# Designs tried in a protein design run: peptides against a protein of PDB entry 7AE7. Part 194

Target 1, 321 residues: chain A of PDB entry 7AE7
Amino acid sequence: KVYKDLREFLEVLEQEGQLIRVKEEVNPEPDIAAAGRAAANLGKNQPAVFFEKIKGYKYSVVTNVHGSWQNHALMLGLDKNTSTKDQFYELNRRWDKFPVPPNVVKREAAPCKENVIDKDINLFEILPLYRINEQDGGFYISKASVVTADPEYPDDFNKLNVGTYRIQVKDRDRVGIQALAMHDIAVQLEKAEAENKPLPIAITIGNNPLVTFMASTPVGYNQNEYEFVGALQDGVPMDIVKSDLYDHLYVPAGSEVVLEGHIIPRVRTVEGPFGEFPGSYSGARLQCEVKIDRITHRTNPIFENLYLGIPWTEIDYLMAL

## One batch from the design tools (peptide; made by RFdiffusion4, then SolubleMPNN)

Design b2_p22_7_s2 (from b2_p22_7, 15 letters changed)
Fold by OpenDDE base, seed 1:
Structure b2_p22_7_s2 (fold): chain B 321 residues (1-321), chain A 22 residues (1-22)
Amino acid sequence: as target 1 above (321 residues)
Amino acid sequence: MKKLREEIIEKNKERVREAEEK
């Protein structure tokens, strides 16, 4: 099975008993994090948790989408009871199919383009934002696939980077992004900042589960994560579409939300603290700031966000394969 | 709904300011 988007994957998770729906209106805090922790305590088959109604917000949240080996098996289109060993074997077999170039679809064919916001940007109208941990310095977008390119080689598709970064919401149209020196985005930002230019960025939320997986998987600077997604789909290309603001940035056609904007050159603002692991907080640090200039989104967008809890975080599964 | 969102946004801004002052 290949998934075009998050919704097709959530349907399979629900059919396989790997999704819990919370139908009652919840408070963003502490109920989302508390319910995620409760789901993690249900044993080895940690389900995704879908919150249909969130007080103060219009749209839904889903968490713990990758939070089990069963969900990883299903992501690969395997039986949910496939052993971790067999999942790893199949992943490696498919990895050797790289590159599988994506299909570029027309704007009109891309579900992420169903709605546009180009003025009065307010992230809180689109994303049901909450603190993941009680002591977090703010709201985080922790499971986004962030698209950037090399500003010296904008037309080199092999240098298009799709990565996962910690993103703190600063204001209605501002986010902080943690771009560490080891990340490809840091190389691209350095080049832009050398010229005192903005770095174009597209922050994509609620993707095909293999896009999210590859965005969390380190690849070479001259390798495109979308071409690995096609490999992991056993040779089936994924669908991408041009961003609205930038001809050189491509986003997953099925993204629930796309935040298009730019990293402000030579600006650093305080980001954090964030509870990356239970009892461990990454302190506040000076990080890059992104201005959001445009939002595109599916009708009734689902905010996919990371589950952080005990004993295993969702990121532990994303990094373990 | 709108009022509650504004309260959430303002509370987030306060937290961001408090982190910048530490």
Scores: peptide ipSAE 0.383, ipTM 0.885, DockQ to the pose 0.786
Fold by OpenDDE base, seed 5:
Structure b2_p22_7_s2 (fold): chain B 321 residues (1-321), chain A 22 residues (1-22)
Amino acid sequence: as target 1 above (321 residues)
Amino acid sequence: MKKLREEIIEKNKERVREAEEK
């Protein structure tokens, strides 16, 4: 089984008994985090948790999408009871199919383009933002696949980077991003900042689960994560579409939300604190700032966000392979 | 919820201003 988008994957998770649907209205805090912890306590069968109604918001949240070995097997299109050993074997077998180039679809064929917001941008109208941890300094977007390119080689598709970074919401149309020196985005930002130019960026939310997996998996600077997604789909290309603002940026065609904008050159602002691990907080630091200039989204967009809880976080499953 | 969102946004702006003044 191959998935075009998050919705096809969530449908399979629900059919396989790997998704809990919360139909009653919940408070963003503390109920989302509390329900996530309760789901994690159900043992090895850690389902995704889908919140249909969130007080004060229009749209839904899903968490813990990658939060179990069963969900990981289903992501690979395998039986949910496939052993971890057999999942690793199949992953390695498919990895050797790299590169599998993506299909570039027309704008009219891309679900992420169903709606556009290009003025009076307010992230809180599109995303049901909540604090993941009680002591967090604000709202975080933790499972975004962030797309950037090399500003010196913008047409080199092999240098197109799709990565996962810590993103704090700073304002209605601004986010802080943690671009560490070891990340490919930091190399690209350094080149842009040397010329005092903005770095184009697309922050994509609610993707095909293999896109989220590959965005969290380190690859070489001259390797495209979308070409690995096609390999992990056993040779079936994924669908991408050109961004609206930038000819050289491509986003997953099925993304629930796409935030298009730029990293402001040579600006650093206070970001954090954030509880990355239970009982551990990364302190406040000066980090890059992104201006959001355009949003595209599916009708009734689903906000996929990271589950952080004990004993295992969702990131532990994303990094275990 | 609207009030809480506004309060967090304003607090973030204040923290940014305080860092720029140092």
Scores: peptide ipSAE 0.391, ipTM 0.869, DockQ to the pose 0.249
Fold by OpenDDE base, seed 4:
Structure b2_p22_7_s2 (fold): chain B 321 residues (1-321), chain A 22 residues (1-22)
Amino acid sequence: as target 1 above (321 residues)
Amino acid sequence: MKKLREEIIEKNKERVREAEEK
């Protein structure tokens, strides 16, 4: 099975008993993190947790979407009880199908374009933001697929990068991004900053689960993550659409939320602390700042965010392959 | 709802400022 978007995947997770739906109103803190930990303790078959109602917010949150081998098997369109060995074999078999170019769809065919916010931007109106860990310095978007291009080669689709970066919410229309950890965005930013130019960026939230998986998987600088998504879909192309602000940036057509903006050149602001691993907080450090200039989103957007728990984090499942 | 959201936003700004001062 191939999934067009997060919603089709969540439907399958629910059908397979791999999603817990919380229908009662919860407090963003501590209830989201507490319920995520409780779900992780239900055994080896860690389900996703979907929160329908969050106090102070309009929309829903889902966590732990990739948080088990069962969810990973289902992401690959396999039986949920497929062994880790067989999942790895199938992943490798499909990887050899690279490249599978994506389909570029028209704007009117892209669900991520259903709603537009181009003024009075407030991230808190669309994302139910909360602290993932009790000691976090603020609210994080930790499972976004971030799209950037090479400023010297903006039309080179092979240099289009889709990566996962730690993003701290700074204000209604500003986020800090940790660009230093993954090389591709750092190279692209260095080129933009050399000319004192903004780096165009699209931060995509709530994607096809294979997009999120590939955005967390290191690939070559001249390799496009969307072409790997098509390979992992066993040769079925994924659907992408042009960003609204930038002709050279393409986003997943099915994204729940797309934050379009720019990295401010030569500006660094304090970001952190964040609990990346149990018992280890990365200290506060100077990081890049993104201004959000436009938002597009699906009606009733789902905020997919990372679950961090003990002993196995969702990151461990995303990086274990 | 709107009042509570503004309180959440302001509390987040305070935390960010406190981290900048350390």
Scores: peptide ipSAE 0.390, ipTM 0.888, DockQ to the pose 0.763
Fold by OpenDDE base, seed 3:
Structure b2_p22_7_s2 (fold): chain B 321 residues (1-321), chain A 22 residues (1-22)
Amino acid sequence: as target 1 above (321 residues)
Amino acid sequence: MKKLREEIIEKNKERVREAEEK
């Protein structure tokens, strides 16, 4: 089984009994985090949790999409009871199919382009933002696949980077991004900042689950994560589309939300604190700041966000494979 | 919710100001 988008995967999770649908209106805090913890307590077969109605917001949230070995098996299109060992064997077998180039689709064929916001941007109108932890310094977007390119080689598709970074919402149209020196985005940002230029960025939310997986998996600087997604789809190309603001940035055609903008050169602002693990907070640090200039989104966009709770988080599964 | 969102945004701005003054 190959998935075009998050929605096709959520349908399979629900059919397989790996998704709980919360139909009643919930408060963003503390109910989303509390329900996530309750789902984690259901044992090793932790379901995704889909919140249909969130008080004060228009759209839905889904959490814990990658939060179990069953969900990982289903992501690979395997039986949900496939052993971790057999999942690793199949992943490695498919990895050897790299590269599988993506299909570039027209703008009109891309679901992520159904709606456009290019003025009066307010992230809180599009994303049902909540504090993941009570002591968090703000709202975090934790499962975004962030697209950047090498500013010296913008047309080199092999240098297009799709990564996962901690993103704090700082204003209606601004986010802080944690770009560490070990990340490919930091190399690209250094090149842009050397010339005092903005780095173009597309922050994509609610993707094909293999895009989210690959964005969390380190690859070589000259390797494209989309070409690995095609390999992990057993040789079926994924669909990508050109960003609206930048000719050199491509985003998943099926993304629920795309935030297009730029990293402001040589600006560092306070980000954090964030509870990366239960009972552990990263201190506030100076981090990069992104200006959001355009949003594209699917009709009734689903905000996919990371579940952080005891005893096991989604990140533990995303990093274990 | 609107009030809480605004309060968190303002708190973030305050922390930025305090860090820039050091």
Scores: peptide ipSAE 0.375, ipTM 0.856, DockQ to the pose 0.249

Design b2_p22_7_s3 (from b2_p22_7, 17 letters changed)
Fold by OpenDDE base, seed 3:
Structure b2_p22_7_s3 (fold): chain B 321 residues (1-321), chain A 22 residues (1-22)
Amino acid sequence: as target 1 above (321 residues)
Amino acid sequence: MEEERRKLEEENKARVAAAEAA
């Protein structure tokens, strides 16, 4: 099976008994993290956890979407009981199909364009934000697929980067992003900052699970993650759509939320601390700052966020293959 | 709901400010 968006995947997870739906109103803290930990303790069949109602917010949260081998098998459209060995074999077999170019759909055909916010931007109105860990220096967006391009070669689709980065919410319309030197985004930012120009950015949340997987998988600078998604879909192209602000940025057509904006050139502000692992915090550091200029989102957007807990993190499954 | 959301915004802002001052 191929999934167009997060919702199709969540439907399959629920059908397969790999999603727990929490229908009662929860507090963002500590209930989301506590429920995630409880789900992780259910053994090998670690389900996703979907929170329908969150106190103070309008919309839903889902965590631990990639948090088990069963969920990983289902992501590949395999039987949930497929062995890790067979999953790896199938992943490698499909990898050889690269490149599979995406379909560029029209704006009116893209679910991520159902709603637009272009003034009075407030991230808290769209995303039910919370601290993932008790000692976090603020609220984080930890499972976004961040789209940037090479500012010298904006029309080179092979240089379009889709990556996962730690994102701290700084204000209603500002986020800090950890762009490390080893990331392709850092190369692109360096080029923009050399000219004292903003770097265009689209932060996409709640995607096709293979987009999230590929955004967390290192590829070459001249390789497009969307073309790998098509390969991992066994040769079925994924659907992308042009961003609203930038002709050269393409986002997944089915994204739940798209935050469009720019990295402010030559500005660094304090970001962190963040608990990357239980009992391990990365210190506060000077990081890049993004101004959010436009939001597009699906009606009743689902905030997909990372589960970080014991015994395994969701990252362990995203990086294990 | 709006009041609770505002408190969450203020909490986040206070944490960010505390980290910036450290």
Scores: peptide ipSAE 0.557, ipTM 0.941, DockQ to the pose 0.883
Fold by OpenDDE base, seed 5:
Structure b2_p22_7_s3 (fold): chain B 321 residues (1-321), chain A 22 residues (1-22)
Amino acid sequence: as target 1 above (321 residues)
Amino acid sequence: MEEERRKLEEENKARVAAAEAA
């Protein structure tokens, strides 16, 4: 099976007994983290947890979407009981199909374009934000697929980068992003900053699970993550759409939320601390700052965020490949 | 709901400011 969006995947997870729905209103803290831990303790299956009602917010949260080998098998469109060995075999077989170019759909056909916010931007109106860990220095977006391009070669689709980065919410329309020197985004930012220009960015939330997987998987600078998604879909192209602000940025057509903006050149602000592992915190550091200029989103958007509970984190499954 | 959301915004702002001052 191939999934167009997060919603189709969540439907399959629920049908397969790999999704728990929390229907009662919960507090963002500590209930989201507590329920995630409780779900992890139910055994090896570690279901996704869908929170329908968050106090103070309009919309839903889902966590631990990639948090098990069963969910990973289902992501690949396999039986949930497929062995890890067979999952790796199938992944490798499909990887050799690269490149599978995506389909560029019309704006009117893209679910991520159902709603637009271009003034009075407030991230808290769209995303039910919370601290992932009790000692975090603020609220985080930890499972976004971030789209950037090479400023020198903006029309080179092979240099379009889709990556996962730690994103701290700083204000209603500002986020901090951790762009380390080892990341492809840092190469692109360096080129923009050399000319004192903003770097265009699209932060996408709630995607086809293979997009999230590939955004967390290192690839070559001249390799497009969307072309790997098509390969991992066994040769079925994924659907992308042009961003609203930038002709050279393409986002997943089915994204729940797209934050379009720019990295402010030569500005660094304090980001962190953040609990990367249970009981381990990275210190606060000077990091890049993004201004959000436009939001597009699906009606009743679902905020997909990372689960960092025990015994296993969701990162362990995303990085295990 | 809007009041609770505003409190969450203020809480986040205060935490960010505290980290900047540390």
Scores: peptide ipSAE 0.594, ipTM 0.948, DockQ to the pose 0.870
Fold by OpenDDE base, seed 1:
Structure b2_p22_7_s3 (fold): chain B 321 residues (1-321), chain A 22 residues (1-22)
Amino acid sequence: as target 1 above (321 residues)
Amino acid sequence: MEEERRKLEEENKARVAAAEAA
């Protein structure tokens, strides 16, 4: 089984009993985090949690999409009861299929292009934002697949980077991004900042689960994460589409939300604190700032966000493979 | 809905400002 988007995966999770749907209106805080923790504690299956209605917001949130071995098996299109050993075996087998180039689809064929916002941008109108942890210094986008390219080689598709970074919402149209030196985005940003140029960026939310997985998996600087997604789809190419603002950036065709913008060169603002793990907070640090210039989104976009719970976090499963 | 959303925006802004001032 291959998934085109988050919605196809959520449908399978629900069919397999790996999704809890909360239909009642909840408060963003503390109800989302509390329900996520409760679901993680309900047993060995650790289902995803889908919140249909959130007070103050128009759209839905889903958490813990990758938060179990069962969900991980289903992501690979395997039986939910497939052993971790067999999942690793299958992952390794499929990894050898790299590279599998993606299909570039037309704009009109990409669900992420159904709606456009290019003026009066307000992230709170599109994303049901909240603090992931009680002591977080603000609201976070914690499970985005962030697309950047090498500014010296913008046409080199092999240097297109899709990564997961901590993103704090700073304003209606501004976010802070944690670009650590170990990340490919930091290398690309350094090149842009050397010339005092903005770095083009597309922050994608609510993707094909293998995109999210690969965005959390370190690969070589000259390797494209989308080509690994195709490999992990057992040789089936994924669908990508050109960004609206940049000819050299490609986003997953099925993304729920795409935030297109730029990293402001040579600007650093305070980001954090953020609870990386229960009881451990990363301190506030000076981080990069992104201006959002355009949003594209699916009709009724689903905000996929990270679950951080005890005893296991969703990160544990994303990094375990 | 818009009033509650505005409160959330203001809350986030206040938290960000508090972290910047610390």
Scores: peptide ipSAE 0.609, ipTM 0.952, DockQ to the pose 0.865
Fold by OpenDDE base, seed 2:
Structure b2_p22_7_s3 (fold): chain B 321 residues (1-321), chain A 22 residues (1-22)
Amino acid sequence: as target 1 above (321 residues)
Amino acid sequence: MEEERRKLEEENKARVAAAEAA
């Protein structure tokens, strides 16, 4: 089974008993985190948790999408009871199919383009934002696939980077992003900042689960994560679409939300604190700031966000391979 | 909904400002 988008995957998770649907209105805090912890305590088969209604917000949240080996097996289109060993062997077998170039679809064929916001941008109108941890210095987007390119070689598709970064919401149209020196985005940002130019960015939320997986998996600077997604789909290309603002940025065609904008050159603002792991907090640090210039989104967008809790975090599964 | 969302926006802004002042 290959998934075009998050929705197709959530349908399979629900069919396989790997998704809990919360239909009652919840408070963003503490109910989302509490329900995630409760789901994690159900044992080895940790389900995703889908919140249909969130107080103060229009749209839904899903957490813990990658939060179990069963979900990971299903992501690979395998039986949910496939052993971790067999999942690993299958992953490696498919990895050797790299590169599998994506299909570039037309704008009208991309679900992420169903709605456009290009003025009076307010992230809170589109995303049900909350603190993941009690001591977080604000609301976070923790499971986005962030797309950037090499500003010196913007047309080099092999240098197109899709990564996962910690993103703090700073204002209605501003986010902080943690771009560490070890990340490919830092190389690209350095080039842009050397010329005092903005770095174009697309922050994509609610993707094909293999996109999220690959965005969390380090690859070479000259390797495109989308070409690995096609490999992990056993040779089936994924669908991408050109961003609205930038000819050189491509986003997953099925993204629930796409935040298009730019990293402001040579600006650093306080980001954090953030609880990366239970009982571990990263202090506040000066980090990059992104201005959001345009949003495209699916009708009734689903905000996929990371589950962080005890006994296991979703990161444990995303980084276990 | 709008009032509750506004409160959440204000809360986030206050937390960000507090972290910047620390």
Scores: peptide ipSAE 0.585, ipTM 0.948, DockQ to the pose 0.894

